Peptides against a protein of PDB entry 1Y74. Designs and how they scored, part 9

Target 1, 57 residues: chain A of PDB entry 1Y74
Amino acid sequence: LGLERDVSRAVELLERLQRSGELPPQKLQALQRVLQSRFCSAIREVYEQLYDTLDIT

## One batch from the design tools (peptide; made by RFdiffusion4, then SolubleMPNN)

Design b2_p23_8_s1
Fold by OpenDDE base, seed 5:
Structure b2_p23_8_s1 (fold): chain B 57 residues (1-57), chain A 23 residues (1-23)
Amino acid sequence: as target 1 above (57 residues)
Amino acid sequence: KELEEALKKIEEALELARELERA
């Protein structure tokens, strides 16, 4: 499990897509904001703790 | 067309995320 790293990579890719202009940037930016939100971070932390405790495969 | 569908799915996911955040 490496959700923090994966989320960071996803944000990076979204930034590249926004700069390329291949897609409308509005929705990509909105998704980026969600991934960087305090809410998303809190959910991620809870999930990681549960993953460690329950050993979810 | 495939990209348009992907954008619609993103929009739906964002709506769900906002609902969860406010709940």
Scores: peptide ipSAE 0.027, ipTM 0.508, DockQ to the pose 0.051
Fold by OpenDDE base, seed 3:
Structure b2_p23_8_s1 (fold): chain B 57 residues (1-57), chain A 23 residues (1-23)
Amino acid sequence: as target 1 above (57 residues)
Amino acid sequence: KELEEALKKIEEALELARELERA
């Protein structure tokens, strides 16, 4: 799965948005922190494991 | 107003993420 890649891309885009100043940086940073959190990493890992085990398409 | 709407959606997503984290 490309889920890890997609999350990494989302984080990159959030960093760009923070630098643009078009939106309040603190809110964008909070979302970035959530995406990089242990919680999100754990649920991603569980999802990928279930996907591999059950072969869900 | 488009940026304000985007910010609102981000806030809603963060709220959902917090709820999932607490579960």
Scores: peptide ipSAE 0.027, ipTM 0.515, DockQ to the pose 0.052
Fold by OpenDDE base, seed 2:
Structure b2_p23_8_s1 (fold): chain B 57 residues (1-57), chain A 23 residues (1-23)
Amino acid sequence: as target 1 above (57 residues)
Amino acid sequence: KELEEALKKIEEALELARELERA
């Protein structure tokens, strides 16, 4: 699974969007904080473990 | 319009995320 990589890439893209000023930075930063939260990390871990256990690729 | 729609979807996702964190 590449979910961790995808989340990391999403955070990177959000940082670039914030610097470009194309969109309201505050809302982008809020989304970035959610993606970097312990909650999001825990959910991602459970999701990945579930798929590993079920042998779903 | 596309950017406005994207922002709306982000707001909805953030609201859902906050609800899940409090559950």
Scores: peptide ipSAE 0.026, ipTM 0.506, DockQ to the pose 0.051
Fold by OpenDDE base, seed 4:
Formats: sequence, structure tokens, C-alpha cells
Structure b2_p23_8_s1 (fold): chain B 57 residues (1-57), chain A 23 residues (1-23)
Amino acid sequence: as target 1 above (57 residues)
Amino acid sequence: KELEEALKKIEEALELARELERA
């Protein structure tokens, strides 16, 4: 289970996209903030608990 | 185009996320 790793990678990619200037940075930054929020962390925790309980493949 | 469409979808998802956070 690597959801935390995947979220961290997504944040990294968003930072790179912001620096490239190819896309409007404000929306990318907003998404980054959501991914780093306590809300997202709580959802991730619930997902991980369900994953462990249900043994999803 | 595709990027603009993707950004629009992200915006919609962010709105939903904010609503869920407040609920």
C-alpha cells in the first residue's frame, strides 16, 4: 500500500508543472493545497484502513 | 483544448472537495 507515496509524488509533479509555466499555476497550487490538507490526509487514512480490512487487490 | 478541459475538471473536483470538507 503506497497511497501516501503516490500523493507525495503527485504533489511533486504539481510543483514541477507550476515551475514549467505551461499551465496556470493557481489551480495547480489549489490542488496541491488540497492534497496536503488534513481533509485529504483523513480520507487517505480511511482508504488505507478499508484497504487493510477488505484486502483489496 | 484537452488541458483546458482537464483544468475545468480539476476546478469542479476542488469545489466538490470543499463541499465535502464542510459537511
Scores: peptide ipSAE 0.026, ipTM 0.506, DockQ to the pose 0.051

Design b2_p23_8_s2
Fold by OpenDDE base, seed 1:
Structure b2_p23_8_s2 (fold): chain B 57 residues (1-57), chain A 23 residues (1-23)
Amino acid sequence: as target 1 above (57 residues)
Amino acid sequence: SELEEALRRIQEALEFARRLERE
């Protein structure tokens, strides 16, 4: 699944976009905060555990 | 893009979570 890696990479890319100035930073920063939230972390953990248990690719 | 692909996979996980909450 690699959700942890996907979230980490998404956050990194959003940081780069914010620094580039190509887009207004407010919405990018808001999305970054959502991805780093405890809610998203909990969902990632449950999702990964379930798919590991059920051996789903 | 790589960002869009990562966000798409995250979206799928969130959609799964929404289904669990409804059960």
Scores: peptide ipSAE 0.138, ipTM 0.653, DockQ to the pose 0.049
Fold by OpenDDE base, seed 4:
Structure b2_p23_8_s2 (fold): chain B 57 residues (1-57), chain A 23 residues (1-23)
Amino acid sequence: as target 1 above (57 residues)
Amino acid sequence: SELEEALRRIQEALEFARRLERE
């Protein structure tokens, strides 16, 4: 389990995609903001805490 | 791709959150 790492990596890759110009940047930027939102951070924390507690790999 | 895999794992976390809301 590495959801925090996955979110960070996803944001990084979305930034690269935005700079490439191959895809419309607006939707990529919107997704990036959602992934960095307080809501997603809270969900990540709950998810990671639960899986850490249950030792789910 | 690595991005698709990362987004898939994030999607699973969101689906988990939705299940918590329904329970």
Scores: peptide ipSAE 0.136, ipTM 0.651, DockQ to the pose 0.050
Fold by OpenDDE base, seed 2:
Order: structure tokens, then C-alpha cells, then sequence
Structure b2_p23_8_s2 (fold): chain B 57 residues (1-57), chain A 23 residues (1-23)
């Protein structure tokens, strides 16, 4: 699935956007915090486990 | 962009989570 990788990459890209100043940094930072939250981690874990168990590609 | 694609995939996971809550 690569969801963990996608979250990590999204966080990295958001950091770059914040540094560039092309977009409002406050909203980017807020989104970054959400993606790094325990809540998002739990959702990712359930999602990945379900696809692994059901062998969904 | 790569960021938009990553966020789209994350959105799909969130939609899945919402479905779990309704079940």
C-alpha cells in the first residue's frame, strides 16, 4: 500500500512548501501536525492491516 | 504533483475510516 511512505513524503513536501513561502505556512503546518498525529497513525495501521488480511491489491 | 497524489491516497484512507465508524 505504501501509506506510511505517502504520509512521510507528504510531511516532507509540506516542510519544503513552508520554507518556500509560496503558500500560507500556518495552514501547511496544521496539516503537517494532523498527518503526524496518533489518530492518523491509527487509521493507517487499521487500513494496512485490513488490506493485508484480505489480500487486497 | 507528488504532494497532491500522496494527499489523495491519505484521503482514501480517511474515507475508509469514516466507513468503519458508520458500521
Amino acid sequence: as target 1 above (57 residues)
Amino acid sequence: SELEEALRRIQEALEFARRLERE
Scores: peptide ipSAE 0.136, ipTM 0.651, DockQ to the pose 0.049
Fold by OpenDDE base, seed 3:
Structure b2_p23_8_s2 (fold): chain B 57 residues (1-57), chain A 23 residues (1-23)
Amino acid sequence: as target 1 above (57 residues)
Amino acid sequence: SELEEALRRIQEALEFARRLERE
């Protein structure tokens, strides 16, 4: 499934974008925090558990 | 980009969560 991997990679890439200075960091930082939030973690867990149960690839 | 693709997959998971909430 790899949703956890996708979130982790997205956070990493957002950190790089912030350091580049090409974009205003405030929105990037806000998005990064959302992706690391308990809310997103809960959604990821439910999604991954459901796909594990249904054996969907 | 890889970031855009990752965010797209995250969006799909969020849409799934919306369906769970409505049912």
Scores: peptide ipSAE 0.136, ipTM 0.652, DockQ to the pose 0.049

Design b2_p23_8_s3
Fold by OpenDDE base, seed 5:
Structure b2_p23_8_s3 (fold): chain B 57 residues (1-57), chain A 23 residues (1-23)
Amino acid sequence: as target 1 above (57 residues)
Amino acid sequence: SELERALEEIRRALELARELERR
């Protein structure tokens, strides 16, 4: 799904930025934790369920 | 730059997540 793909891409990019050292690692880690949080996971689950139910492409 | 593109993609993903949170 679009959201899952976008979140996964954002996490990947944050990991790359952390390794490059171009940004403060602590800030990037905070963003990464938000994107991987239970809240974000729950929102993704609801999103997926709604798309499955409504057959939204 | 690659950094700017990465930041923009992160911004878009976060905006989408926030829209879902506000519903």
Scores: peptide ipSAE 0.045, ipTM 0.525, DockQ to the pose 0.054
Fold by OpenDDE base, seed 4:
Structure b2_p23_8_s3 (fold): chain B 57 residues (1-57), chain A 23 residues (1-23)
Amino acid sequence: as target 1 above (57 residues)
Amino acid sequence: SELERALEEIRRALELARELERR
C-alpha cells in the first residue's frame, strides 16, 4: 500500500500545482494521467492483494 | 520549496511505478 499512498499523494500534489499555475498545466495533466493510468491501478491492486494476504500493516 | 518537494514526491512515485512496469 506504500505505492498506492505515494501515487495518491503525488496526484494530490499535482492538483495543487495545477491550481497554483507554477507549472505548465499540460505537463501536470500528463503526469496525473500516468499516475492514474491502468498500469498504476493494476499495480495498486496487486499491492493491495499482497498486503491483504500477508496482513502487512 | 513546496514546489521542489512536490516534484520530488512525484518523481519518486513515477520511478517506483516505472521499476514495477519493467518487471
Scores: peptide ipSAE 0.046, ipTM 0.525, DockQ to the pose 0.055; fails the geometry check
Fold by OpenDDE base, seed 2:
Structure b2_p23_8_s3 (fold): chain B 57 residues (1-57), chain A 23 residues (1-23)
Amino acid sequence: as target 1 above (57 residues)
Amino acid sequence: SELERALEEIRRALELARELERR
């Protein structure tokens, strides 16, 4: 789904910025942890269930 | 950069989401 793809892309972009040193590395690591957290996974699962239930393509 | 601005917006949104989760 779009959310899973967008979260994965956001993590990838944060990793690139971390390597470039353009932003404070500790803040980027915190964001990466949030995006990979159980909270974000739970939100993704809720959206997936809604799409499955409503048969939204 | 444009990418830095977008990631800062994501940061702010996630901070707000954390505040809502703590309620």
Scores: peptide ipSAE 0.043, ipTM 0.469, DockQ to the pose 0.053; fails the geometry check
Fold by OpenDDE base, seed 3:
Structure b2_p23_8_s3 (fold): chain B 57 residues (1-57), chain A 23 residues (1-23)
Amino acid sequence: as target 1 above (57 residues)
Amino acid sequence: SELERALEEIRRALELARELERR
């Protein structure tokens, strides 16, 4: 679903920024951890359930 | 860069979401 793809894309973009050295790596690492957190996983699950119920494309 | 600004906005949104989770 869209949210799972968007989270995965955000993680990929953060990895690219980390490799560029344009931002402090500690800050990017913290954001990566947030995106991969149980909270984000739970929100994704709720999103998936909602869209499965509403049958939104 | 535009990419840095977009990622900073995502950071802010996720920080807000975590704050709401802790309440």
Scores: peptide ipSAE 0.045, ipTM 0.475, DockQ to the pose 0.053

Design b2_p23_8_s4
Fold by OpenDDE base, seed 4:
Structure b2_p23_8_s4 (fold): chain B 57 residues (1-57), chain A 23 residues (1-23)
Amino acid sequence: as target 1 above (57 residues)
Amino acid sequence: SALEEALREIERALELARELERE
């Protein structure tokens, strides 16, 4: 499954953007927190469970 | 069926999501 990898990559990119100072960091940090939240983790877990159930390739 | 099982999982997930959103 690629979702965990994609979320991890998104968090990494947000960290880079915050460090570059090219953009206001507050909204980027907020988005990063959302992606790392228990809520998003639960949604990812559900997606993975459904993927397994439906045997999607 | 697999579809019914998936729907049950979605239902449980939505309940969990609502609880976590309130935290």
Scores: peptide ipSAE 0.023, ipTM 0.458, DockQ to the pose 0.042
Fold by OpenDDE base, seed 3:
Structure b2_p23_8_s4 (fold): chain B 57 residues (1-57), chain A 23 residues (1-23)
Amino acid sequence: as target 1 above (57 residues)
Amino acid sequence: SALEEALREIERALELARELERE
């Protein structure tokens, strides 16, 4: 699973959107913080472990 | 805009995820 890479790409895109100024930067920053949070990282790790263990397609 | 609407929907999903975290 490339979830870590996909999350990193999402964070990069959010940074670009913040620089454009077309959207409220505070909300974009809040979403970025959630994606980089310990909670999100823990959920991702658990999901990846379960995926590998159960081989759920 | 469509992008603003999508972001509002993501915000709602995050609220639900926070509720799940507290359970």
Scores: peptide ipSAE 0.024, ipTM 0.442, DockQ to the pose 0.052
Fold by OpenDDE base, seed 1:
Structure b2_p23_8_s4 (fold): chain B 57 residues (1-57), chain A 23 residues (1-23)
Amino acid sequence: as target 1 above (57 residues)
Amino acid sequence: SALEEALREIERALELARELERE
């Protein structure tokens, strides 16, 4: 699924924004940590399993 | 619990994201 790729891309963009200094780095880092959290990974895994099981197109 | 802590972290991050969106 594209979800893993989209999350990875979001993390990359957040890293770039942090380095640019255009936005508060601490707030961006907090969001980045959530996206990389074990919880988000677990939810993604469950979602992907259900997606495969239900054969959603 | 670990789940409660994760939910609190998500809530805090969403709040920060909304603040950034409004700025």
Scores: peptide ipSAE 0.024, ipTM 0.453, DockQ to the pose 0.282
Fold by OpenDDE base, seed 5:
Structure b2_p23_8_s4 (fold): chain B 57 residues (1-57), chain A 23 residues (1-23)
Amino acid sequence: as target 1 above (57 residues)
Amino acid sequence: SALEEALREIERALELARELERE
């Protein structure tokens, strides 16, 4: 799936947006923290495992 | 079915995630 890579890229883009000051940093930082959280990582890992082993379509 | 099994596992993962979020 490459979800880890895609989430990492999203976090990078959020960091750039925060540094630019074009948008209120608080909400961007909150979203970044959610994406980097242990519970989000756990969900992603389980989802990837299930996707690889099961046909959910 | 594989779909039903996947949905059950997703439900368990979401429960775990909520527990981790509270920490």
Scores: peptide ipSAE 0.023, ipTM 0.466, DockQ to the pose 0.046

## One batch from the design tools (peptide; made by RFdiffusion4, then SolubleMPNN)

Design b2_p24_1_s3 (from b2_p24_1, 16 letters changed)
Fold by OpenDDE base, seed 2:
Structure b2_p24_1_s3 (fold): chain B 57 residues (1-57), chain A 24 residues (1-24)
Amino acid sequence: as target 1 above (57 residues)
Amino acid sequence: SAAKRAAYEALMQKLNELIERLRK
């Protein structure tokens, strides 16, 4: 399980795309905000706890 | 640019992986 790592990598890629200026940054920035939100963090935590409780790798 | 395309494709792949984890 690597949700935190995957989210962090997605954010990193979004930042690169925003800096390139080749794509409209508005939607990319909005997506980045969602991925960094408390809601996203809470959902990630629940999933990680479920996998731990159910002993799912 | 090639670098932008690579980053975009990597992002889409990562997002797809996240979606699959959330759906299952």
Scores: peptide ipSAE 0.062, ipTM 0.589, DockQ to the pose 0.409
Fold by OpenDDE base, seed 5:
Structure b2_p24_1_s3 (fold): chain B 57 residues (1-57), chain A 24 residues (1-24)
Amino acid sequence: as target 1 above (57 residues)
Amino acid sequence: SAAKRAAYEALMQKLNELIERLRK
């Protein structure tokens, strides 16, 4: 059930890249918003429920 | 910078892991 941690780590990395100023921040911000979107949260929840039910480690 | 490059590479790897979880 590491999907939540993976998303959080991805967001952290995006924030670091944005602060560096070496890349245009617009696309990075858009990607961050997608990862934090309700849709991604719903997919994560389904994923975690499936793994909880099937006991897939 | 080296830090930026490392962060970018780590991000790409993390995104790839997320995609693989969704595709499998």
Scores: peptide ipSAE 0.060, ipTM 0.588, DockQ to the pose 0.288
Fold by OpenDDE base, seed 1:
Structure b2_p24_1_s3 (fold): chain B 57 residues (1-57), chain A 24 residues (1-24)
Amino acid sequence: as target 1 above (57 residues)
Amino acid sequence: SAAKRAAYEALMQKLNELIERLRK
């Protein structure tokens, strides 16, 4: 499961969009903070553990 | 710019993929 990689890629894209200056950075920064939050990390961890436990391919 | 638009579209696609994973 590439959830961690997908989150990292999303954060990378948000950082690039912020640096471009073509969009107001505040909302992009807020979304980045959400994706990097402990809440999202915890949900990701639970999700990955469920897949491991249920042996979902 | 085209580069910004491409990055934005890629971001939205990635977020949608994340949402779909969480729905499983």
Scores: peptide ipSAE 0.059, ipTM 0.587, DockQ to the pose 0.370
Fold by OpenDDE base, seed 4:
Structure b2_p24_1_s3 (fold): chain B 57 residues (1-57), chain A 24 residues (1-24)
Amino acid sequence: as target 1 above (57 residues)
Amino acid sequence: SAAKRAAYEALMQKLNELIERLRK
């Protein structure tokens, strides 16, 4: 389903934008923290396990 | 810059894709 890949790509893009210095980093960092949080990881794991079990693509 | 603007747009699109996956 590519959820892990999409999260990783989103984090990568956030890091690029933060390093550019063209945008205030606070909200970008907050969004990155959410995407890398234990809660988000747990939700992703449940989501992927569910789709793997049900053979949903 | 144009490159950073493109990166920002790509981020928004990627986040939108994530949201759409979660809605399924």
Scores: peptide ipSAE 0.061, ipTM 0.587, DockQ to the pose 0.372

Design b2_p24_2_s2
Fold by OpenDDE base, seed 5:
Structure b2_p24_2_s2 (fold): chain B 57 residues (1-57), chain A 24 residues (1-24)
Amino acid sequence: as target 1 above (57 residues)
Amino acid sequence: DAAAALEAALLAEAEARLAAELAA
């Protein structure tokens, strides 16, 4: 599944975009905070377990 | 069904979190 890796990569890209100044950083930072939130981490864990249980291909 | 699958997933998450806390 690699969802944790994908989220980590998304955060990395958001950080780069914030530093580049190409886009307004406020919304990018907000999205980063959401992705790094304890809530999103918990939901990701549930999703990963559910995905394994259902064996969705 | 979906409810049973969700319950199993939540239980698995809880067990994983507890195991992580005990290992820390």
Scores: peptide ipSAE 0.069, ipTM 0.597, DockQ to the pose 0.018
Fold by OpenDDE base, seed 2:
Structure b2_p24_2_s2 (fold): chain B 57 residues (1-57), chain A 24 residues (1-24)
Amino acid sequence: as target 1 above (57 residues)
Amino acid sequence: DAAAALEAALLAEAEARLAAELAA
């Protein structure tokens, strides 16, 4: 799946957006915190394991 | 069975986390 990589890329893009000042940084930072949270990581891991178990291809 | 598959996935995730903690 590579969800971890995709999430890492999303966080990188959010950091760039925060530095650009084009958008209010507060909500971007909040989203970044969610994506990097232990909860989000746990959900991602469960999803990846489920995907591998079901082999939904 | 979806419930059995979910259970297996949750167990696999738990085992992986425990193994990582023991190895760290």
Scores: peptide ipSAE 0.069, ipTM 0.599, DockQ to the pose 0.017
Fold by OpenDDE base, seed 4:
Structure b2_p24_2_s2 (fold): chain B 57 residues (1-57), chain A 24 residues (1-24)
Amino acid sequence: as target 1 above (57 residues)
Amino acid sequence: DAAAALEAALLAEAEARLAAELAA
């Protein structure tokens, strides 16, 4: 499971969208903050461990 | 079983967090 990589890619895309100015940046930045929060990281860590333990394909 | 799998996952997560705190 590459959830950390996928989240990092999502943040990268959000930053590009913010610089492009095609969309209102406020909501994009809010989403970025959520994805980079300690809370989200904690949930991701538990999910990754559970996913690996259960060998979900 | 499901309970054993959850226990193992929680233990692994706890150990990872403790290691991260010690490395900080």
Scores: peptide ipSAE 0.065, ipTM 0.595, DockQ to the pose 0.017
Fold by OpenDDE base, seed 1:
Structure b2_p24_2_s2 (fold): chain B 57 residues (1-57), chain A 24 residues (1-24)
Amino acid sequence: as target 1 above (57 residues)
Amino acid sequence: DAAAALEAALLAEAEARLAAELAA
């Protein structure tokens, strides 16, 4: 699974949106912090291991 | 079956985290 790549791309897009000033940056920054948190990384690891176990590609 | 898969995934992650901490 390319979940790490997709999360990294999402963070990049959030950073661009924050710089544009079109949206309130506080909520965007909060979402970015969540996506980069150890919690989200742990959940992603469990998810990837689950799919590896089930051999779902 | 889903419960067994989740158990296996949790065990695998626990082992990986322990290995990483021991290597640090």
Scores: peptide ipSAE 0.067, ipTM 0.596, DockQ to the pose 0.017

Design b2_p24_6_s1
Fold by OpenDDE base, seed 5:
Structure b2_p24_6_s1 (fold): chain B 57 residues (1-57), chain A 24 residues (1-24)
Amino acid sequence: as target 1 above (57 residues)
Amino acid sequence: SEVRRRVEELLEEARAERQAELAR
C-alpha cells in the first residue's frame, strides 16, 4: 500500500485549493489538520498492520 | 481472537492520540 503517499498528495491538493480561493478555506483547512494529525497517522498504522491479516478489501 | 485483541489495542492508542490532540 501507499497510503502515506496518498495522504501526502491529498494534503498538497488541499493546500492548493486553499490558496486558489475557489472554495471556502475553513473546512479544507480542518480536513488538512485531520490528515496531518497523529490520530490519522495512528489510524493509517492500524490499517497497514491489519491489511494482510484482515479481509477489509 | 489475537487479531481482535490487536485491533482493540491499536484503536485505544488511536483514541488516546485523538484525545491528546483535542486537549491542546
Scores: peptide ipSAE 0.103, ipTM 0.634, DockQ to the pose 0.027
Fold by OpenDDE base, seed 1:
Structure b2_p24_6_s1 (fold): chain B 57 residues (1-57), chain A 24 residues (1-24)
Amino acid sequence: as target 1 above (57 residues)
Amino acid sequence: SEVRRRVEELLEEARAERQAELAR
């Protein structure tokens, strides 16, 4: 389970999309802010704890 | 259970962080 790496990759792709100008940047930037938020990190921690404890596969 | 208690604590921390972010 490499959620931190996957989220980091998603953020990188969002940054590239913003620079390309193919899509309006505002909503992409908003999504990036959510993925980089402390709230999102806290939810990821909860998920990882549950995943390890309950063996949710 | 200990697990349930820890989950509840983490969820409360997550909610507090969300409220702090919404207040900015």
Scores: peptide ipSAE 0.103, ipTM 0.636, DockQ to the pose 0.027
Fold by OpenDDE base, seed 4:
Structure b2_p24_6_s1 (fold): chain B 57 residues (1-57), chain A 24 residues (1-24)
Amino acid sequence: as target 1 above (57 residues)
Amino acid sequence: SEVRRRVEELLEEARAERQAELAR
């Protein structure tokens, strides 16, 4: 399980999209802030802990 | 169970962080 890496990659892609101007940057920036929030990090930790102990499929 | 207790603790922390972020 590599959620942290996947989230980091998603943030990188969002930053590129913001610079390209192809999409309205405001919503992209908002999503980036959510993904980088302490709340999101805490939820990821919960998920990773559960994944190690439960079959979540 | 130990797992259930740990999950409950983590969820409480997550809720506290969310509330703190909304209060900023």
Scores: peptide ipSAE 0.108, ipTM 0.639, DockQ to the pose 0.027
Fold by OpenDDE base, seed 3:
Structure b2_p24_6_s1 (fold): chain B 57 residues (1-57), chain A 24 residues (1-24)
Amino acid sequence: as target 1 above (57 residues)
Amino acid sequence: SEVRRRVEELLEEARAERQAELAR
């Protein structure tokens, strides 16, 4: 499970969108802050451990 | 269960981190 990689890719895309000026950057930046937060990392850890333990199909 | 206990501990840590972020 490579959630960290996927989140990093999402952040990269958000940064590109902010630079493009196609959308107001404020909400994109807010989402980026959430994805890069320690809270989000802690939730990711919980999810990864649950994913490894439970039979999720 | 061991799993439930671990989940609860991790969720508490996550909540603590969120509160710390909100306090900044």
Scores: peptide ipSAE 0.108, ipTM 0.639, DockQ to the pose 0.027

Design b2_p24_6_s4
Fold by OpenDDE base, seed 4:
Structure b2_p24_6_s4 (fold): chain B 57 residues (1-57), chain A 24 residues (1-24)
Amino acid sequence: as target 1 above (57 residues)
Amino acid sequence: SEVRRRLEELLEEARRELEERRAA
């Protein structure tokens, strides 16, 4: 899956949004922290393994 | 069985991080 790439791109976009000041930076920062957390990585890996093992599509 | 073991390890990591955040 391209999930890791998509998460990385999402983080990049969040950083740009924070610098632009168009949206409240606190919530964007919090979301960025979640996406970069070990928790998120663990969930992503679980999802990817299940996706590979089961026909979810 | 290896997949199951890895899933259990990942779930344990997730639980630890959640518990740390709740305890902070």
Scores: peptide ipSAE 0.093, ipTM 0.564, DockQ to the pose 0.028
Fold by OpenDDE base, seed 1:
Structure b2_p24_6_s4 (fold): chain B 57 residues (1-57), chain A 24 residues (1-24)
Amino acid sequence: as target 1 above (57 residues)
Amino acid sequence: SEVRRRLEELLEEARRELEERRAA
């Protein structure tokens, strides 16, 4: 699974949306902070390890 | 038990950050 890539892409899109000015940036920035947080990274790593163990495909 | 240890470390890191955000 490519969760790291997906999260990185999501952050890129959020940054572009913020720069476009089409939407108020505060909530977009808050979401970006969540996705880039150590908390989110830790959860992702736990998930990936469990995924490898259980092979939930 | 290496896997368990690593999982516990990651969960503790997540808990600490969550608590810090709640306290702010």
Scores: peptide ipSAE 0.082, ipTM 0.563, DockQ to the pose 0.028
Fold by OpenDDE base, seed 5:
Structure b2_p24_6_s4 (fold): chain B 57 residues (1-57), chain A 24 residues (1-24)
Amino acid sequence: as target 1 above (57 residues)
Amino acid sequence: SEVRRRLEELLEEARRELEERRAA
């Protein structure tokens, strides 16, 4: 299970995309904020706990 | 029961953050 790693990588990519200016920064920043939110962390932890009891594949 | 309790706590935290964002 590498959700935390994947989220961290996603955030890094979003930061790079924001700096490049190739895409609208506001939406990228909004997505970054979501991924770094307590909400997202809570969902991730829920998923990780359920992952041990449920075969999510 | 411990897992369920923790799950409920996490969901409540998530709801609080959503409410805070809606208020902003």
Scores: peptide ipSAE 0.090, ipTM 0.567, DockQ to the pose 0.029
Fold by OpenDDE base, seed 2:
Structure b2_p24_6_s4 (fold): chain B 57 residues (1-57), chain A 24 residues (1-24)
Amino acid sequence: as target 1 above (57 residues)
Amino acid sequence: SEVRRRLEELLEEARRELEERRAA
């Protein structure tokens, strides 16, 4: 389970997209803020703990 | 339960952030 790594990579890609100007930056920035939010981190941690405790695969 | 306590804390943090966003 590498959600933290995947989220970090997603944020990196979003930052590159914002700098490239290929897409409107407002929505990209909003998505980045969501991915870096405490809410997202909390949900990720909950998921990871449940994943470790319960075999949900 | 330690797990339950931590889970509740995380849910409260999530709720707080949602409330802050709704207030904005």
Scores: peptide ipSAE 0.089, ipTM 0.569, DockQ to the pose 0.029

